# Peptides against a protein of PDB entry 8YR4, part 256

Target 1, 309 residues: chain A of PDB entry 8YR4
Amino acid sequence: PRGSPALQLVVLICLGLMGLERALNVLVPIFYRNIVNLLTEKAPWNSLAWTVTSYVFLKFLQGGGTGSTGFVSNLRTFLWIRVQQFTSRRVELLIFSHLHELSLRWHLGRRTGEVLRIADRGTSSVTGLLSYLVFNVIPTLADIIIGIIYFSMFFNAWFGLIVFLCMSLYLTLTIVVTEWRTKFRRAMNTQENATRARAVDSLLNFETVKYYNAESYEVERYREAIIKYQGLEWKSSASLVLLNQTQNLVIGLGLLAGSLLCAYFVTEQKLQVGDYVLFGTYIIQLYMPLNWFGTYYRMIQTNFIDMEN

## One batch from the design tools (peptide; made by RFdiffusion4, then SolubleMPNN)

Design b2_p29_4_s3 (from b2_p29_4, 16 letters changed)
Fold by OpenDDE base, seed 5:
Structure b2_p29_4_s3 (fold): chain B 309 residues (1-309), chain A 29 residues (1-29)
Amino acid sequence: as target 1 above (309 residues)
Amino acid sequence: SKLEEVKKKREEMLEELEKLLKEAEEKEK
């Protein structure tokens, strides 16, 4: 943010906290592996107790594995509130200035409330998209790259390849299926706006509707519009379930292939029992941010469709 | 007057729908 050195320092602290989250995402599975190996070797209690205490402390900093509930993520989110407010206000003022530069005919033709709604949706969409890209998309891509490098260096290259293929297929299918779903969501939003416009027009003309005793006819037309809307909503919701199931199948296949390969290498005494637990824990940990990626990409697409209307 | 009342009801209905959309987006989060 230009003009506030305090907000620039907050951004640098948030970037440092994001780096710490990436380090925790590697360290937590490693410490969990070490606990399993120490338990298998029947190591001395002092070494085990120190490793368990260190793991619990790192897990407290990380939180639930998504980072979203961890102490470091909560601190980052808290510090980011001021940066988000500054960015939101700047976008709002830019949209407001641009709206004032628009022709008087555009302001006379569009009701002031519709213009304010476009401004608020536009501001929320841009601010949400920017915050999402910086704090969810970029960190998730970084965690995938770090995971591929880690498995390629400390495991067999086949594990790095499985993670790469699984995550690449997951991201590709997420984008392709979400672009396909956008058509259903546009149709749903268009029908919702048409249903709402019909309800408003019927309520505007309520005296005429009452005079002709046409209340039952207007209610039936509104019911038909709702049924048509719900048919489009069902297609949108069903396409979301299809996306989630496709994502679960890709992660399930990657977890199956990698877990079988880990189990095989443990039987051949090339890997320890802790390495099997590490792989499973790390794949599940990568899946959680990717599931959020699908949710926020949907939110971004919604916000763009809402700006087109 | 009646056109302003309907504008106001349309704005209130828009605010309620934006609130419901925001609550639906928060439930999808």
Scores: peptide ipSAE 0.000, ipTM 0.285, DockQ to the pose 0.116
Fold by OpenDDE base, seed 3:
Structure b2_p29_4_s3 (fold): chain B 309 residues (1-309), chain A 29 residues (1-29)
Amino acid sequence: as target 1 above (309 residues)
Amino acid sequence: SKLEEVKKKREEMLEELEKLLKEAEEKEK
């Protein structure tokens, strides 16, 4: 944001916190490995207790339990609220100024409430997309690259290849299946709007409907619209389940291949027992942001579809 | 007309319901 040095400092702090999250994503699995190795070696309690305490502290900073956001992520989100509000307000004022510059003929042709709703949806979609790209997409891609480099340097090149193939296939299938499902979601949203418009029109014309005793006809027409909507909703929901299951299968196959290879190298004494646990925890840790990636990519596409209508 | 006021109030209630649904979806995440 060019207009406030305070907001520029907040952006720099948020970027620093994002760098810290990337470091935590490497350190947490390493410390967990070290705990497993120390337990296997029957190391003295003082060394074990220090490593466990350090791991728990790093895990508190990272988060990454099921549904748990880390302290660093929460602090970043809190600091970013002011930047998001500034960006949102700036986009809203630009859209509003542009709408006022539009010809009187355009304003007479469109309902003022519909124009405001398009402006609010447009502003929310643009600010949400930008925040998502900066704080979820870019960090996730960085974590994948860091993971490939880490496994290629500290493990065998085969582990780096498995992570690369698994994550590349996951991202490609997520994009392709999400683009494929977008047509079902567009059709669902269009039918939802049409069903809502019919219900509103029937209820506003209730005097005319009563005058012609057409209540049964309007109810049947509304039922047909609901059935058509539910058929499209089912296709949208089923396509989402297919996406989630495809993602789960890709991660499961990557985890299986890498876990079997780790187990083999542990039996050959080339890796320690802790390295097997590190691989499993690291792959699951990469999966969590990617699962959110599929959810927000869907949300972004929905918001763009809802802005086109 | 009274009909336009009812239309406007219904659009406002529908926008508030969409906002509440979005806040509920954000709390489940």
Scores: peptide ipSAE 0.000, ipTM 0.296, DockQ to the pose 0.088
Fold by OpenDDE base, seed 2:
Structure b2_p29_4_s3 (fold): chain B 309 residues (1-309), chain A 29 residues (1-29)
Amino acid sequence: as target 1 above (309 residues)
Amino acid sequence: SKLEEVKKKREEMLEELEKLLKEAEEKEK
């Protein structure tokens, strides 16, 4: 964006965060290996606890195995909202201005057959996403229950309790924050539809707009409608980043508590080093489908509201 | 009749505006 030095700085920060995300993808496996080595060598608890805490902090920055849910990725996504909105608004205004200039030729050249395909793509996408949601949620809930039973029977009741508390808190916060976000999404989509309707009404009246040389006035009215839309879009998008970050914090706390407890029991020779690896791997596997669920639920809600018009 | 034709043209224009906006969003990614 050549017009705002502030947005250029935000782009540079986002590029720096992308570089940091790549560094974390290398560092996290290294620290995990170091934990396994320290457990194998029966290293002193203080060194082990520091390495585990450092690993969990790096894993929190990276996210639950997908960089998309990490603190760094969430911060990048949050900062990028303003850059995307600036670029989108500029493109929309250029297209709208060009459509007013070409309106006579554009109205004469339209063939009816391309229009029906866009509506059908919306409905098919929603149905596919709903099916995907059902087929991912039910297995994930089953995996959580199986995990709680497994850790309670084969490790210690404390591990089953940690998994239960973390998963219950994760699900509860996901539902509560999603219900809260639905208000912002509905408001955003209502304003989007009003903005689209205004653009169409302006373009249908293009002869009148040209007769009065009012193209600049209609472009400014459209710009104001886009600014109102983008104010609501920012709230919707920022609320998603908040959801993802809250989920990442719950994962991080569960991973910290369980990893420290597992490491302690390995030092007491109650568990094997392999059991530590199993716990960490299994927790990450439980959270990965849940993180994808949050993203798919976003796509479903976007597509559902596109169908209400 | 004329109002239905204007409504149909409005729907057609909405969908092409949506197509152009979606193509613009895809060019930004």
Scores: peptide ipSAE 0.008, ipTM 0.321, DockQ to the pose 0.037; fails the geometry check
Fold by OpenDDE base, seed 1:
Structure b2_p29_4_s3 (fold): chain B 309 residues (1-309), chain A 29 residues (1-29)
Amino acid sequence: as target 1 above (309 residues)
Amino acid sequence: SKLEEVKKKREEMLEELEKLLKEAEEKEK
């Protein structure tokens, strides 16, 4: 943000916290591996208790599991509120100034409430996109690259290849299926707007509808429009379930292939029991941000479709 | 003047209808 050195410092702190989150994503699985290995070796209680306490502390900083946000992520989100508010306000003022520069004919042609709604949707869309790119896309790509490097160096080239193929397929299918879903969502929104416009026009012209005794006809026409809308809504919702299941299947296949390979290397005494648990834990940690990717990409697409209308 | 007043009344009625539709959708959930 140009003009506020305080907000620039907050951005630098947030970038530092993002780097710390990347380090935690590697360290937490390593410490969990070490606990399992120490338990297998029947290590002294003092060493085990120190490693467990360190793991719990790192897990508190990282968060994760069932989608719980860690302390570092919460602190980053809290500090980012001021940067987001500054960015939103700047975009809103730019849109508002641009609207005032537009001809009086544009203002007379569009409803004032519709213009405000487009401006609000536009500002939320741009701010949501920027936040999504900075906090989800870039960090997730970084975690995937770090994961490929880590598994290739410390396990075997085969593990790095499995992670690479799994994550590349996951990202590709997420993009392709989400672009396919955009068609259903555009059709749904167009039919929703058409259904709303018909209902409003019928109610505004109620005297004419009553004069022609067309109340039953307008109700039936509205019912047909609702049924058509619900058919498109079902396609949109079903396409989302299909996306989620496709994503889950790709991660499940990657987890299966890698877990079987880990188990095989443990039986050959090339890896320890803890390394099997590390691989499973790390893949699940990569999956959590990627699952949110589908939700944010939907939000972005909603907001883009709402800006195009 | 009269055309702007009719447009403004039509906007107010549309906002009220959008509010009623949203309240109806919230009651069906």
Scores: peptide ipSAE 0.007, ipTM 0.332, DockQ to the pose 0.062; fails the geometry check

Design b2_p29_4_s4 (from b2_p29_4, 14 letters changed)
Fold by OpenDDE base, seed 2:
Structure b2_p29_4_s4 (fold): chain B 309 residues (1-309), chain A 29 residues (1-29)
Amino acid sequence: as target 1 above (309 residues)
Amino acid sequence: MREEEVRRKREEMLEELDRLRREREEREA
């Protein structure tokens, strides 16, 4: 935000909180490993109780996976409200100023409600795109990189390679299948709009339909439009199931390969039982944000299209 | 009057459409 030092400070605090979230994503699995090792070694209660209390506190700061937000994330979101409101208002005022520069013929040809709706879509697209990039996409990619580095340094290079191959394959397949499914979604949305426009036009022409006794004909045309829509909806939904299943298989194979390798290294006394638990916990933790990556990628594409129109 | 009321009802229904579409897109997020 140019022109407000206070909002610039809030942005810097939000970036610092994002860095803290990345640190928590590494620390939480480490403390969980340490609990398992202390339990295995039958360590003194005081050491165990301190480690458990520290883990629970770190877990409170981090939050849960998909659906539960941590204290740090909530604090970041709260502070970001003012930045978002300032950015939204600035975009709205720029769009409004630009609309006043447009020709009278453009304003007379478009309804005031459509003009306001275009302005609202444009504002939402810009603010949404920025939020998704900064708070979802970039942090998720950073967590993957940190994870690969961590497993390569503190485990064997084979674990880093498994995570790298699994995540690279997951991301590549997510992009390819998401781009492939986008055509089905576009076709579905186009047919939905066409089906609804037909229903509206038929109901608006109700007197004419009654005059010609064309009710059965209009009902049959609407039925055909619904069947055509449902055929496209099925393709869209089936393509989503295929995406989810493909993602599940990639993660399942990566988890299997890494878990077997970790178990083998534990039997060879090169790793501890806690390291096995850490590997499983950390991979699942990396997977949870990635499950939404296809949705984020699609939302980014939609917001770009809506900003260009 | 009738054409303006029909036009208004069409606009209201199109706005509700766009709302439901956005709510669906937000639920799929």
Scores: peptide ipSAE 0.007, ipTM 0.367, DockQ to the pose 0.120
Fold by OpenDDE base, seed 1:
Structure b2_p29_4_s4 (fold): chain B 309 residues (1-309), chain A 29 residues (1-29)
Amino acid sequence: as target 1 above (309 residues)
Amino acid sequence: MREEEVRRKREEMLEELDRLRREREEREA
């Protein structure tokens, strides 16, 4: 934000809080590992109680891994409201200024309500895109990179390779299947608008429909339009289930391969029982934000298309 | 005049149906 030092400071604090969230994503599994190791060693109650209390406090700061429930994430979101409002207002004013620079012929050819709707869509698309990139996409990619580095350094290069291959395959399949399913969603939305337009046109012409006793014919035409819509809706919904199942399968295979390798290293006394629990906990923690990645990718694509129009 | 009024009523009915859909989606979420 150019021109407000206070908002620049808030952006820097939000970036610092994002860095803290990444640190918590590594620390929480480590403290959980330490609890399991202390329980296995039958450690003194005072050491166990301190480690459990510290873990619960770190978990409170982190939240449930969905990025929206942790104290740090909520504080970041709260501080970001002012930055978002400033950015939205700046985009709205730029669009409004640009609309006033356009030719009188352009304004005479369009309704004021259509112009306002274009301005609102443009503002929402830009602000939505920035929010999804900064708060969902970039942090998730950072957590993957941190995870690969962590497992490569503290476990073995093979664990880092498993996570790398799993996450690369996951992201690639998520993009490809999301692009494929976008065709079904566009077809569904087009048929929805056509079905709705037919219902509105029938109701606007209700006097003509009554004059010709054509109510049954209009109802049957509406039924056919609904059936066509539901057939496209089913394809859209089924493609979402297929995406989710494909994602679950990739994560499940990565978790299986890494868990078997970790169990083997525990039997060789190269790793502790807590390290097995850490691996499982960390992979599940990476999975939670990744499950939404397909939704974020689609929202980004929609916002780009809405900004080009 | 009649075609512009029909087009306006069509747009108003479309906006009202979008509102009713959003209100339903917000209740089902």
Scores: peptide ipSAE 0.000, ipTM 0.320, DockQ to the pose 0.116; fails the geometry check
Fold by OpenDDE base, seed 3:
Structure b2_p29_4_s4 (fold): chain B 309 residues (1-309), chain A 29 residues (1-29)
Amino acid sequence: as target 1 above (309 residues)
Amino acid sequence: MREEEVRRKREEMLEELDRLRREREEREA
């Protein structure tokens, strides 16, 4: 935002909060490891209580409980509202100005409602794409890289390799299966719109339908459209289940391989019991944002298509 | 007049359906 120093400061604070979230993603598993080690060693209550309190506080800042986005993420999202509104308004005004620069012949050929809908879609697509890139995609990729580095440095190169292979395979399969399923989703969406449009047209022509006693015919045509939609919906939903299952298998295999290797190193006294718990906790934590990566990828594709229209 | 009003109501209903679909896609996201 070049025109407001206050909004530039808010962006810098949001970037700082994003950095803090990355730090929390590393620290939370480390503190959990330390609790397990202190419990194993039968450490003094004061050391344990301090470490547990610190862990719970870090976990509150991070979030990651069922329905918990974390304090830092919520604060970042709250601060970002003003930046998003400023960006949205600027894009909207640019589109509106550009529409006024277009020829009278262009305006006479289009409906006012269609023009406004294009402007709103264009604004939403640009602002949405930017938000997803900055707050979801880039942070998730950063967390993976940080995880690979962390495991390579503090455990063994083999753990870093397992995480690298697991995450690379996960991302690749997520992209490939998401692209493959996009055709089913597009077909479903097109048929949904056609089914809804038919229902709307039938209801708007209610007087004509009544005049010809054609209610049964319109109901049957609507039934056929619903059945066709449900057949496409099933393919879309089944492809989503296949994606989720494929993702779960990749993470499960990575978790299995790394957990067995970690258990082996604990038996050799090269790692502590807490390190086994850290590995499992950290891999599950990396999985959480990745589960949504297919959705983010689809949203990015949708936003690009809506920007090209 | 009547055909234009029917057309407007159709457009309004289709826009609302597109909104409800986006809100569903955002909740399933």
Scores: peptide ipSAE 0.007, ipTM 0.340, DockQ to the pose 0.125
Fold by OpenDDE base, seed 4:
Structure b2_p29_4_s4 (fold): chain B 309 residues (1-309), chain A 29 residues (1-29)
Amino acid sequence: as target 1 above (309 residues)
Amino acid sequence: MREEEVRRKREEMLEELDRLRREREEREA
């Protein structure tokens, strides 16, 4: 936003809050580790109470680990409303000015409502794409990189490798299965629109249907369209269950391998009991945003297709 | 005239069905 220093400051604050969210994602598991270690060592109540209070405060700031429910995330989202409105309005005005630069023949060949719908879709697709990239994709990738670095430096290179392999396999399978699933979803949506169009056409021709006593025939044609839709819906839904199950298996295997290795290092007195708890909690925190990654990838892909049309 | 009115009414009904669908998807999310 080149024209408003106030909105530039809000963007800088939002970027600072995004950095704070990344720091909280590392600090919260560390403070939880420290609580477990202090409990194991039977540390003085004052030290324990301070660490617990600090952990609860950090957890309040972070929220549920989904990156959407924490105080910092909510504050960022609230501040971003003005930036989003400014960006949307700027894109809308650019599209509108471009529409006025188009030839009279282009305008005479299209309905005004169709032109407005293209403008609204174009604005929504651009603003949506930017929001998903900045607030969901980039932060999630940053958290993965920070996690790999953290486990490689503070635990052992083997933990960093397990996290790297698990997250790389998870992302790759999520993309591949999501692309495969998109074919079934497109077929389902096409059949849904065809089923709706049949219902609308039957209702618009109500007088003709009544005149020919064709009500039973139209109901049967609608039933056939529903059955065909449900067959595609089942394939779409089953492909989603397969995606979720595949993701769960990859995370489960990564968690198993890393937890067994961590437990072994604790028995060898190379790691503390708190480090086992840290590993489990941190991997679960990395998983929470990744569960939505397939949805974000699909929304980004849809927004690109809607910008090209 | 009748075919254009039927086509317009069909487009309006399809747009309303797509609106109701989006409102349902927003409530289920």
Scores: peptide ipSAE 0.000, ipTM 0.330, DockQ to the pose 0.120

